# Peptides against a protein of PDB entry 5EFW: the designs that were tried, part 41

Target 1, 141 residues: chain A of PDB entry 5EFW
Amino acid sequence: TTLERIEKNFVITDPRLPDNPIIFASDSFLQLTEYSREEILGRNARFLQGPETDRATVRKIRDAIDNQTEVTVQLINYTKSGKKFWNLFHLQPMRDQKGDVQYFIGVQLDGTEHVRDAAEREGVMLIKKTAENIDEAAKEL

## One batch from the design tools (peptide; aimed at target 1 L3 R95 Y103 E140)

Design b1_p27_2 (made by RFdiffusion4)
Pose (drawn by RFdiffusion4):
Structure b1_p27_2 (pose): chain A 141 residues (1-141), chain P 27 residues (1-27)
Amino acid sequence: as target 1 above (141 residues)
Amino acid sequence: SAVKEEALRRFELFRHATPPDDAPVTH
């Protein structure tokens, strides 16, 4: 299917279920994070967080979800085995024709450090185009 | 859990691109 043909790291969550769980995780996201589908479907994506994760950054993500809008941030995430990586993360809601939120889309791009300038502009362009591709691929669900 | 069971049900819909009974109307 088209959703499965998207070769990027992403997860889709359902805010209508308690605690906004993951309902779909990409093949690339699972192998990057070392988790399986059985392990993480039904879980909130906060399991990616840990000791060196910036709390104010996580706060901006919580607020954006509460307000049902988009956010782009960078933060430290961990794999299942505990390896650290920087995550250039973009979040956006999928809405129906009336504007009601159906799901959230999250797209991840791994790095070894915080990026800025041209490197950040390129990474943001990639993850925002992917989110639009996911939205288009999942509009009937 | 019920949440996990519903998430798995939604996962299969996504995997097969099958519209759910409560499919949204979009532009």

Design b1_p27_2_s1 (made by RFdiffusion4, then SolubleMPNN; from b1_p27_2, 12 letters changed)
Fold by OpenDDE base, seed 5:
Structure b1_p27_2_s1 (fold): chain B 141 residues (1-141), chain A 27 residues (1-27)
Amino acid sequence: as target 1 above (141 residues)
Amino acid sequence: SEVEEQARRLNELFLNSIPPADAPVTK
């Protein structure tokens, strides 16, 4: 397409399908998580969770999906090989012209440590802007 | 289904909009 290339970690999920599965995963996301596209498409993103993933943070994500709102959190996720990483994660709904939710956009910023202060603010701005770019691109369908 | 078709079209759009084997984003 003529759209600007998006070189970020992100997925698109479809809440209109059973268990809100991933319907798109960026190349960067696949590299980050060590999965193939075939292993991810059609699955709920919970496979990224593991023993040290904070359940309260996961509940915040689930609540945002149920309430059709955006949320930004940091949580421990795991690659296919079991490697832990800190995920600064932003999720927001993608709405149609009538305001109905069609998809969810999930953007991930990976790191080796939990971030605070200026580093967190900068990361949040980045992943939110990325989500907006993805939303804009999807509107051209 | 219609929903699955929309998902397919969206997937194709984004696959064409992302460079092959792009680098992961870090902090």
Scores: peptide ipSAE 0.077, ipTM 0.598, DockQ to the pose 0.126
OpenDDE base, seeds 1, 2, 3, 4: peptide ipSAE 0.022, 0.057, 0.021, 0.065; ipTM 0.567, 0.583, 0.571, 0.596

Design b1_p27_2_s2 (made by RFdiffusion4, then SolubleMPNN; from b1_p27_2, 14 letters changed)
Fold by OpenDDE base, seed 4:
Structure b1_p27_2_s2 (fold): chain B 141 residues (1-141), chain A 27 residues (1-27)
Amino acid sequence: as target 1 above (141 residues)
Amino acid sequence: SAVEEKARELNKLFEKSEPPADAPVVD
């Protein structure tokens, strides 16, 4: 089902609102990050960053948002309790029928280590496919 | 708020449940 296909860690943000806040978070995302939905909605996702989060990588994300493009990176994120995890992260714009950006879809593949080679390629494929599934599911918005 | 309204719409669309209890995925 559609729900099964999108039963992943993801958020949807609204770049048309100040500071591109999260407007939707999947249940899995909440479980991963240890935040409640109330704590997350309306906030920029930067709260997941911490001391070991690479600033250059974050800048790549910011640039993608500003330029309304997609990006795929790996970065250290932190749960509410301060637990570190590697986030293989894919971000892409969700566009309307006119081609204007409505939202951003952020998909997270979490892990205990940085992944490379085949594992990375597999993960990237997965999160990109997930993003596309979310995009399709949300087209009616 | 606009964010809350969008959140409600999306939550309904994706039929997500209430926020679960904290459950760490990575140890």
Scores: peptide ipSAE 0.126, ipTM 0.619, DockQ to the pose 0.086
OpenDDE base, seeds 1, 2, 3, 5: peptide ipSAE 0.074, 0.085, 0.061, 0.072; ipTM 0.590, 0.600, 0.585, 0.609; seed 5 fails the geometry check

Design b1_p27_2_s3 (made by RFdiffusion4, then SolubleMPNN; from b1_p27_2, 14 letters changed)
Fold by OpenDDE base, seed 2:
Structure b1_p27_2_s3 (fold): chain B 141 residues (1-141), chain A 27 residues (1-27)
Amino acid sequence: as target 1 above (141 residues)
Amino acid sequence: SEVKKKAEELNELFLNSKPPADAPVVE
């Protein structure tokens, strides 16, 4: 088995490349978003956004990237076929041994509804733990 | 594009990483 077979929705992006493109995606992510790996590699993940995606939430994501910090938000995303889903999204930097940001890990928990309270806390805990697992696995390279 | 090419190279790099022991894997 390989990293892409982790049964979680996630991508890895490279902020050192133009427009912070996706450089890795799990099979689950591709299934969720209905894109092929060839369609998303090298692209910024903004293709998931659409008319009802909250711009202020997107700005929070952008700010986290620019400031090299983590962020957890919920936003409307769209599949290739145009289906909307609520994305409980966690983003965190992957740092090298010197502390410099090499990549970002993005984890998506999809749902038909905006999650609140205990469900949100549980989801956040899950996606953060997933991100840490991915970080550890990726550092084996 | 060059970005896509680089992304593909990095993708191959990550394909060599192991899934965490405590993470479920797609069968």
Scores: peptide ipSAE 0.443, ipTM 0.794, DockQ to the pose 0.247
OpenDDE base, seeds 1, 3, 4, 5: peptide ipSAE 0.292, 0.320, 0.412, 0.414; ipTM 0.687, 0.711, 0.784, 0.777

Design b1_p27_2_s4 (made by RFdiffusion4, then SolubleMPNN; from b1_p27_2, 15 letters changed)
Fold by OpenDDE base, seed 5:
Structure b1_p27_2_s4 (fold): chain B 141 residues (1-141), chain A 27 residues (1-27)
Amino acid sequence: as target 1 above (141 residues)
Amino acid sequence: SEVEKRARELNELFENSIPPADAPVVN
């Protein structure tokens, strides 16, 4: 679809289904993670985690989902082949007209190193804007 | 499946309203 062709790494999950599974993934996300769409859809995104993924950071993500809030973190993720990458990750809820959470939008910026200072600020700005654009598109229809 | 159903509904929602990528790519 046109949405899948957006040249950004993102997924959409459905907290109204058991274990908040991924229901949408961009082509770029599949390329980044080395998974097929069939391998990802219907699964919780925790399959990206591995030995060096910080558990405290994962808890921040889980807390944001439980509390229906946004969060921005950096964490180690793993591709299907086991390659490590730094994931600058932003997650925010997608709400309907009544304010009820319908989905979560997750946007990923990949890198070979942990980013700080100006590089981090730029990355955060990018992934937040991407998430906001997706949310805006949903509200317009 | 329910996943496929909701994915289709979401795709239909976004098909006619794809927002531009305003921010430059940074890595």
Scores: peptide ipSAE 0.208, ipTM 0.685, DockQ to the pose 0.115
OpenDDE base, seeds 1, 2, 3, 4: peptide ipSAE 0.242, 0.190, 0.141, 0.205; ipTM 0.686, 0.690, 0.688, 0.696; seeds 1, 2, 3 fail the geometry check

Design b1_p27_3 (made by RFdiffusion4)
Pose (drawn by RFdiffusion4):
Structure b1_p27_3 (pose): chain A 141 residues (1-141), chain P 27 residues (1-27)
Amino acid sequence: as target 1 above (141 residues)
Amino acid sequence: SRLEEVIEKLRKYSTEHADVLEKKLEE
């Protein structure tokens, strides 16, 4: 299917289920994070967080979800085995024609450090186009 | 239920994800 043909890291969550769980995770996201589908479907994506994760940054994500809007941030995430990586992360809601939120889309791009300038602009462009591709691929669900 | 509706629509896009969610719902 088209959703499965999207070669990027992403997860999709359902905010209408308690605690906004993951209902779909990309093949690339699972192998990057070392988790399986059986392990993480039904879980809130906060399991990616840990000791060196910036709490104010996590706060910005919490607020954006509460307000049902988009957010782009960078933060430290961990794989299943505990390896650290920087995550250039973009979040956006999928809405129906009346504007009601159906799901959240999250797209991840791994790095070894915080990026800025042209490197950040390129990464943001890649993850925002991918989110639009995901929204278009999942509009009937 | 809401999760059953999600599984039904998701199955058109990914049987593997839908099967995992269905098993979790049965548990």

Design b1_p27_3_s1 (made by RFdiffusion4, then SolubleMPNN; from b1_p27_3, 10 letters changed)
Fold by OpenDDE base, seed 3:
Structure b1_p27_3_s1 (fold): chain B 141 residues (1-141), chain A 27 residues (1-27)
Amino acid sequence: as target 1 above (141 residues)
Amino acid sequence: SRMEEIIKKLEKYSKETAKVLEEKLKK
């Protein structure tokens, strides 16, 4: 579909289903993580975590979902082949016209390097803007 | 409306995903 072919790393999850599974993944996300769409759909995104993933950062993500708020974090993730990468990740709720949360949009920064300082701030702004664009694009479909 | 249309599409994705998940869990 057109949405799948957007050249950004992102997923959409459904918090109303058990364990908030991924219901949509972009082609870029599949390429980044080395998984097929069949392997990802229906799973919680935690499969990207591994031994060196910071548990406190994971808790921040969980809290944001539980509280239905946005969050931006950077954490170690793993590809299917086991390669480590730094994931600058932004999560925000998708709300309906009544303001109720229907889904979550998760956006990952392009690249696999750890970013800091000014570069991190710039990356954060980029992925936040990307999430907003995806939200608007989805509503226009 | 546009919002109603996107919700319907995403709901379809959700239902299909739920079905796939259920089938995987049975294995």
Scores: peptide ipSAE 0.194, ipTM 0.744, DockQ to the pose 0.138
OpenDDE base, seeds 1, 2, 4, 5: peptide ipSAE 0.179, 0.163, 0.086, 0.053; ipTM 0.732, 0.705, 0.637, 0.571; seed 1 fails the geometry check

Design b1_p27_3_s2 (made by RFdiffusion4, then SolubleMPNN; from b1_p27_3, 8 letters changed)
Fold by OpenDDE base, seed 1:
Parts: sequence; C-alpha cells; structure tokens
Structure b1_p27_3_s2 (fold): chain B 141 residues (1-141), chain A 27 residues (1-27)
Amino acid sequence: as target 1 above (141 residues)
Amino acid sequence: SRMEEIIEKLKKYSEKTAEVLRKKLEE
C-alpha cells in the first residue's frame, strides 16, 4: 500500500542548497538514527558516518551526487548514541520535467551485518522500488 | 543569520513534502 511504501527509512535532499542538506526525513529514519527532525533538517547526511565508515564508499556517494547519477552501497553508519549499523543505501536523483536534478532521494535498509548474495539482491530491489515510489509521490514538489 | 534562513526554508520544504505524501496516502 501507499502507507507501507512511505513507512521506510528515507530522506530527501536538495543539491541546489549549500552542502546538499536533508529537507525531508521519514519517521522511520528518525527512529533508526535516534535523531529528532529538528536535529536533521538542514544538515548533510554525513553526520551518520563515523570511525569505521569506509571512506572509499563515501567517495562513491559523493561522486554519484556530483555526477547526478544513482548509486547503491553498503556502509557503516552510527546512531546518535553511537550504535553502529550496516546501511544498505540507495541514492538517486529526482528530476523535473526538463530533466534537471531537483532533489536526491536516499533510502536506507538497516542491518546488524553486511548482507550478500540473494539477501543483498532482495534488499537492493526493495530500496530501489521504494525510491521510485517516493519519486512518484513527490512529483508535485 | 544565513544559516537560520536556510533552515527555515528547509523546514518549509519538509512540510510541503509531508503534505504531498499525506495526500497520496489519502488516495
């Protein structure tokens, strides 16, 4: 259902603003990361990174944003309390009618362990489908 | 400050997005 599609961990960012800040965060995302909405809005999502976050993976995300392309990666993220979790993360641009990038959609699937093979493929399918659903729902923005 | 202005705009964008999503939930 539409409700189930929205009840996912996701954010929307605005690359037209300084440092591509988060402009929307789902309730599930807040619960996952242990931050309040006030603590998140206006910030770049890099606050989720920490000591064990792979810098090369972060660079892949940055490159995707700079090149206005999509990317799917797994990386270590941290909650506000410092709890580590594996984040299967998908990022894709949201384009306007002219084809220009308007926003980015970031979808997160959390887990205690790195996922591989069939489990990873299923997770990727889920977060990509979620991103498409969010894109469709947010067309009026 | 400039930062405060940006945050206020972002809050407005967030509310707009939430409104759109709520409308979709009603469909």
Scores: peptide ipSAE 0.041, ipTM 0.572, DockQ to the pose 0.079
OpenDDE base, seeds 2, 3, 4, 5: peptide ipSAE 0.023, 0.034, 0.021, 0.020; ipTM 0.509, 0.506, 0.487, 0.485

Design b1_p27_3_s3 (made by RFdiffusion4, then SolubleMPNN; from b1_p27_3, 7 letters changed)
Fold by OpenDDE base, seed 5:
Structure b1_p27_3_s3 (fold): chain B 141 residues (1-141), chain A 27 residues (1-27)
Amino acid sequence: as target 1 above (141 residues)
Amino acid sequence: SRMEEIIEKLEKYSKETAEVLRKKLEE
């Protein structure tokens, strides 16, 4: 679909289903993580975590979902082949007209290196803007 | 409305995902 072809790394999850599984993934995200669409749909995104993933950062993500708020974090993730990469991503809720959370949008920055200082600030700004654009683009479907 | 349209589209994906999830849970 048009949304899947957006050249950004992103997923959409459904908190109304058990364990908030991924219900949509961009082609770029699949390429980044080395998984097929069939392998990830219906799964919680925690399969990207591994031995060196910081548990405190993971808790921040969980808290944001539970509290229905946005969060931006950077943590170690793993591809299907086991390659480590630094994942700077932004997660935010998608709300309906009544203001109720329907879905979550997660956008990952391009690249796999640890980003700091000014570069990190720029990356955060980019993925936040991308999340908003995806929200609007999805409305055009 | 625009919001209603997005919800309808994503609900389709949700239903499809729910089916995938059910199959996996039964394995």
Scores: peptide ipSAE 0.067, ipTM 0.611, DockQ to the pose 0.134
OpenDDE base, seeds 1, 2, 3, 4: peptide ipSAE 0.030, 0.122, 0.096, 0.028; ipTM 0.541, 0.672, 0.645, 0.536; seeds 2, 3 fail the geometry check

Design b1_p27_3_s4 (made by RFdiffusion4, then SolubleMPNN; from b1_p27_3, 8 letters changed)
Fold by OpenDDE base, seed 1:
Structure b1_p27_3_s4 (fold): chain B 141 residues (1-141), chain A 27 residues (1-27)
Amino acid sequence: as target 1 above (141 residues)
Amino acid sequence: SRMEEIIEKLKKYSEKTAEVLEKKLKE
């Protein structure tokens, strides 16, 4: 159903705006991060980072954005209350018919632990598929 | 401020995005 499909943690960002702010966040994302929609719209997603967030991993994300490519990483993120969680994060550009990047789609899979091997492969498959579904749905934007 | 103005526009855009996504996901 529509609800089941949107019950995924995802955001859409606009790299054409200053600092690539979040322009859309799913309800699940808000629940995960403990932020209200008003608190995060218009902001760069870096507010999820904290003391134990690996800076090298963050740089990989930044590089992917700058190079307009996709990336999949795992990193420590923090909720509004300061709770740590492992975020299996996939980011990919959404392009128009001309091939120009319009938005980025970010999909998050939360967990209490770093996932590896088969579990990681399954998670990556899930978030990539979710990103493709969102891309198709957002073509009219 | 300029930032506040941008945020307000993004809120409106987000609502539109949600509507489009909901429609497409029902198809």
Scores: peptide ipSAE 0.109, ipTM 0.661, DockQ to the pose 0.076
OpenDDE base, seeds 2, 3, 4, 5: peptide ipSAE 0.032, 0.024, 0.019, 0.027; ipTM 0.527, 0.551, 0.512, 0.532

Design b1_p27_4 (made by RFdiffusion4)
Pose (drawn by RFdiffusion4):
Structure b1_p27_4 (pose): chain A 141 residues (1-141), chain P 27 residues (1-27)
Amino acid sequence: as target 1 above (141 residues)
Amino acid sequence: TEEEKELKEVWQEERDLALKNMEEREE
């Protein structure tokens, strides 16, 4: 299917279920994070967080979800085995024609450090186009 | 179309797995 043919890291969550769980995770996201589908489907994506994760950054994500809007941030995430990586993360809601939120889309891009300038602009462009591709691929669900 | 049907089936399998895992955690 088209959703499966999207070669990027991403997860999709359902905010209408308690605690906004993951209902779909990309093949690339699972292998990057070392988790399986059986391990993480039904879980809130906060399991990616840990000791060196910036609390105010997590707060900006929480607020954006509460307000049902988009957010782009960078933060430290961990794999299943505990390896650290920087995550250039973009979040956006999928809405129906009446504007009601159906799901959230999240797209991840791994790095070894915080990026800025041209490197950040390129990474943001890639993850925002991927989110639009995901929205188009999942509009009937 | 056939592609829409397949997408819905794949999606429903993932959603069912997520719901089963949530129920197991509630027990």

Design b1_p27_4_s1 (made by RFdiffusion4, then SolubleMPNN; from b1_p27_4, 12 letters changed)
Fold by OpenDDE base, seed 2:
Structure b1_p27_4_s1 (fold): chain B 141 residues (1-141), chain A 27 residues (1-27)
Amino acid sequence: as target 1 above (141 residues)
Amino acid sequence: SSMLEELKELFEEYRELALENMEEEEE
């Protein structure tokens, strides 16, 4: 479909379900992480974390979910085969007309290195814009 | 409108699959 074929790495999670599982994933995300859709649907995205993933950064993500706010961080993630990558990650809530959180949108920009300065600002702008586009496309779902 | 309906169907399908997977993991 149009949404899953967007050439961006993203997932949609459902905080109303136990442990905020992934309920939607783009094809690009599956390619990046080396998982099938069936392998990840229903799971919390923490399976991407590994030994070198910074726990303090993970806590920032958790806090954002708990507080129903957006957050942008960079963290080390792992593919199914164990390959490390730097994930410039943006998370934001998708709200209904009443303002209640229905879902979270997670957008990933992968890289071989931690990005800084202008590259980071550009990446952040890109993933935030992507998240807004996804929000507009999926809001009526 | 037609595209939106297709997206809704896919979204529901994936949500159902997610729920099924969650149940399997709990067993």
Scores: peptide ipSAE 0.232, ipTM 0.751, DockQ to the pose 0.807
OpenDDE base, seeds 1, 3, 4, 5: peptide ipSAE 0.209, 0.213, 0.218, 0.200; ipTM 0.744, 0.739, 0.739, 0.733

Design b1_p27_4_s2 (made by RFdiffusion4, then SolubleMPNN; from b1_p27_4, 15 letters changed)
Fold by OpenDDE base, seed 2:
Structure b1_p27_4_s2 (fold): chain B 141 residues (1-141), chain A 27 residues (1-27)
Amino acid sequence: as target 1 above (141 residues)
Amino acid sequence: SSELEELKKLFEEYLELAKKNREEEAE
């Protein structure tokens, strides 16, 4: 689909289903994580977490889901083969015309290192803009 | 919105197909 071909790492999840599963994943996301689409659809994104993933950061993500708010964090994630990468991650709700949360949009910017200062600000700006673009694109379908 | 509802339906169908594919691969 058109959304799948967006050359950004992103997923769409459905918090109205049990355990907020991934219902859509971009081609880039699949390439990054080394999973097939069939392997990840219907699953909670926690499969990307591993031994060195900061639990406090994960809790921030969980809190954002529970509170239906946006959050931006950096955390260690793992590919299917077990390769570690730093994930600059932005999550935000997709709301309907009444303001009710319908989905969550998760955008990932991968890197070999934790980014700081100007690099982080630039990355955050990029993934937030990407999330807004996805929100608009999804509503056009 | 109607667009979001249609998108949800599309994704739910896709999700169901993906689950089915996983089950078939496991067999």
Scores: peptide ipSAE 0.053, ipTM 0.586, DockQ to the pose 0.202
OpenDDE base, seeds 1, 3, 4, 5: peptide ipSAE 0.059, 0.022, 0.029, 0.059; ipTM 0.608, 0.543, 0.519, 0.586; seeds 1, 5 fail the geometry check

Design b1_p27_4_s3 (made by RFdiffusion4, then SolubleMPNN; from b1_p27_4, 16 letters changed)
Fold by OpenDDE base, seed 4:
Structure b1_p27_4_s3 (fold): chain B 141 residues (1-141), chain A 27 residues (1-27)
Amino acid sequence: as target 1 above (141 residues)
Amino acid sequence: SKELEELKKLFEEYKKLALENMKKELE
């Protein structure tokens, strides 16, 4: 199967372009967020944020991008129709052979509630593993 | 491989689409 058909919610962004836009989105991500591919490609993923999205958490994501590091957070996101969901979100850089950041991989695990303890650990493990799989699949791109 | 080349092509196409969308948003 193709990268976009991986049955996980993920995007690839390009920090070398203005505002770190989404340049690749999985079908699952589109289904989750209720956006078409054309609607989201070229845009910063902040369109998922809304009134109840914690600004401090968003800043953590921004800091990770600026510092070219990974981050794992939970935040409220919104679908196109305005439906709220808890997004267990993991972001990590994809580096080239020289070690330079080429892209960021963002993986989303959606839920109806904020997860803690064992459930959170399990989710984090899952999305991190997913990110690594995506990195391995896409590193040659 | 053929699969990798196809994936690369798709990836580049999406990147181009992204860039085009970015340009349109600025207009």
Scores: peptide ipSAE 0.406, ipTM 0.839, DockQ to the pose 0.777
OpenDDE base, seeds 1, 2, 3, 5: peptide ipSAE 0.392, 0.309, 0.400, 0.375; ipTM 0.834, 0.803, 0.842, 0.828

Design b1_p27_4_s4 (made by RFdiffusion4, then SolubleMPNN; from b1_p27_4, 15 letters changed)
Fold by OpenDDE base, seed 3:
Structure b1_p27_4_s4 (fold): chain B 141 residues (1-141), chain A 27 residues (1-27)
Amino acid sequence: as target 1 above (141 residues)
Amino acid sequence: SKELEELKKLFEEYRKLALENRKKEEE
């Protein structure tokens, strides 16, 4: 579909299902993480985490889910083959017309290094804009 | 629109696949 072909790394998760599983993934996300769509649908996105992933950062993500709010963090993630990358990650809720959370949108910007200052600000602007575009495209679902 | 209906169907299919995949992981 058009949504799947958006050339950005993103997933949509369903918090109304047990453990907030991934229900949609872009082609770019699959290429980045080296997984097939069948391998990741129905799974919580924590499979991207590994030994060097900061647990305090993971807790920030979990808190955002529980509190139904947005969060932006950087954390170490792993591809299927075990390759490490720095993930500038933005998560935000998608709400219906009543204001109730329907889904979460997760956007990933990958890099070999942790980014700071201007580079971080630019990355944050990019992934937030991407999330808003996805929200507009999928809010009717 | 027709495109929206197609996306809705896709989401339902993915949700079904998600549930099936979770069952496999629990085994």
Scores: peptide ipSAE 0.310, ipTM 0.808, DockQ to the pose 0.677
OpenDDE base, seeds 1, 2, 4, 5: peptide ipSAE 0.197, 0.181, 0.189, 0.169; ipTM 0.732, 0.721, 0.726, 0.708

Design b1_p27_5 (made by RFdiffusion4)
Pose (drawn by RFdiffusion4):
Structure b1_p27_5 (pose): chain A 141 residues (1-141), chain P 27 residues (1-27)
Amino acid sequence: as target 1 above (141 residues)
Amino acid sequence: AEAEREELKKKFDEQREFAKEKVEEAL
């Protein structure tokens, strides 16, 4: 299917279920994070967080979800085995024609450090185009 | 195209239902 043909890291969540769980995770996201589908479907994506994760950054994500809008941030995430990586993360809601939120889309791009300048602009362009591709691929669900 | 849309919906709904059961177990 077209959703499965999207070769990027991403997860899709359902805010209408308690605690906004993951209902779909990409093949690339699972292998990057070392988790399986059986392990993480039904879980809130906060399991990616840990000791060196910036709390104010997590706060900005919490607020953006509460307000039902987009956010782009960078933060430290961990794999299942505990390896650290920087995550250039973009979040956006999918809405129906009346504007009601159906799901959230999250797209991840791994790095070894915080990026800025041209490197950040390129990464943001990649993850925002992917989110639009996901939205278009999942509009009937 | 119609068959691909039906297969996408089927696979997606299976994963959503599995996730929903896991959420209910945690309550």

Design b1_p27_5_s1 (made by RFdiffusion4, then SolubleMPNN; from b1_p27_5, 15 letters changed)
Fold by OpenDDE base, seed 2:
Structure b1_p27_5_s1 (fold): chain B 141 residues (1-141), chain A 27 residues (1-27)
Amino acid sequence: as target 1 above (141 residues)
Amino acid sequence: MEEELKELKEKFEKLLEEARKVVEAKL
């Protein structure tokens, strides 16, 4: 689909389904994580976590989902082959016209290192803008 | 232009619903 071809790493999840599964994944996300679309859809995104993934950071993500809020964090994730990468991750709810949460948008910026200062600010701006573009596209396209 | 946007919105909503149904079928 057109949405799948957006050259950004992102997923859409459905918190109304058990365990907030991924219902949409971009081609770039599949390439990054080394999974097929069939392997991804219907799963909670926690399959990207591994031994060095910080549990406190994961808790921040869980809290944001439970509270239906946005969050931006950096955490270690793993590809299907077990390759580690730093994920600058932004999550935000997609709301309907009544303001009720329908989906979550997750945007990933991958890197070999934990980014800080100006690089982090730039990355955060990028992934937040991407999330807003996806939200707008979902509502208007 | 507004008509075109409305059609695009409806198409996107349909795509999301279809994706949701696929996931539900796998659960």
Scores: peptide ipSAE 0.054, ipTM 0.590, DockQ to the pose 0.346
OpenDDE base, seeds 1, 3, 4, 5: peptide ipSAE 0.039, 0.026, 0.039, 0.048; ipTM 0.591, 0.542, 0.608, 0.596

Design b1_p27_5_s2 (made by RFdiffusion4, then SolubleMPNN; from b1_p27_5, 16 letters changed)
Fold by OpenDDE base, seed 2:
Structure b1_p27_5_s2 (fold): chain B 141 residues (1-141), chain A 27 residues (1-27)
Amino acid sequence: as target 1 above (141 residues)
Amino acid sequence: SSEEQRRLKEEFEKLREEARKRVEESL
């Protein structure tokens, strides 16, 4: 689809389903994570976590989902082959016209290193803008 | 466009339904 072809790493999840599963993934995300679409659809994104993933950071993500808020964090994620990468991750709810959460938009910026300062600010700006673009495209009229 | 947004939303709902089925099958 046109959405899948967006050259950004992102997923759409459905918090109204058990365990907030991924319902959509961009082609870029699949390439990054080395998973097929079939392998990830219907699953919680926690499969990207591994031994060096900071549990406190994961809890921040979980709390944001539970509280229906946005969050931006950096955490270690793993590809299917076990390759580690730093994920600058932004999550935000997609709400309907009534304000009810329908989906979550998760945007990933991959890197070999944890980024700080200007690089982090630029990355955050990028992934937030991406999330807003997706939200705008998908919102109810 | 508004029409494009509508179609995209319908696509999301379809994907949601497909995911729901997968989740249910895994339970």
Scores: peptide ipSAE 0.449, ipTM 0.871, DockQ to the pose 0.496
OpenDDE base, seeds 1, 3, 4, 5: peptide ipSAE 0.413, 0.114, 0.071, 0.415; ipTM 0.848, 0.689, 0.639, 0.850

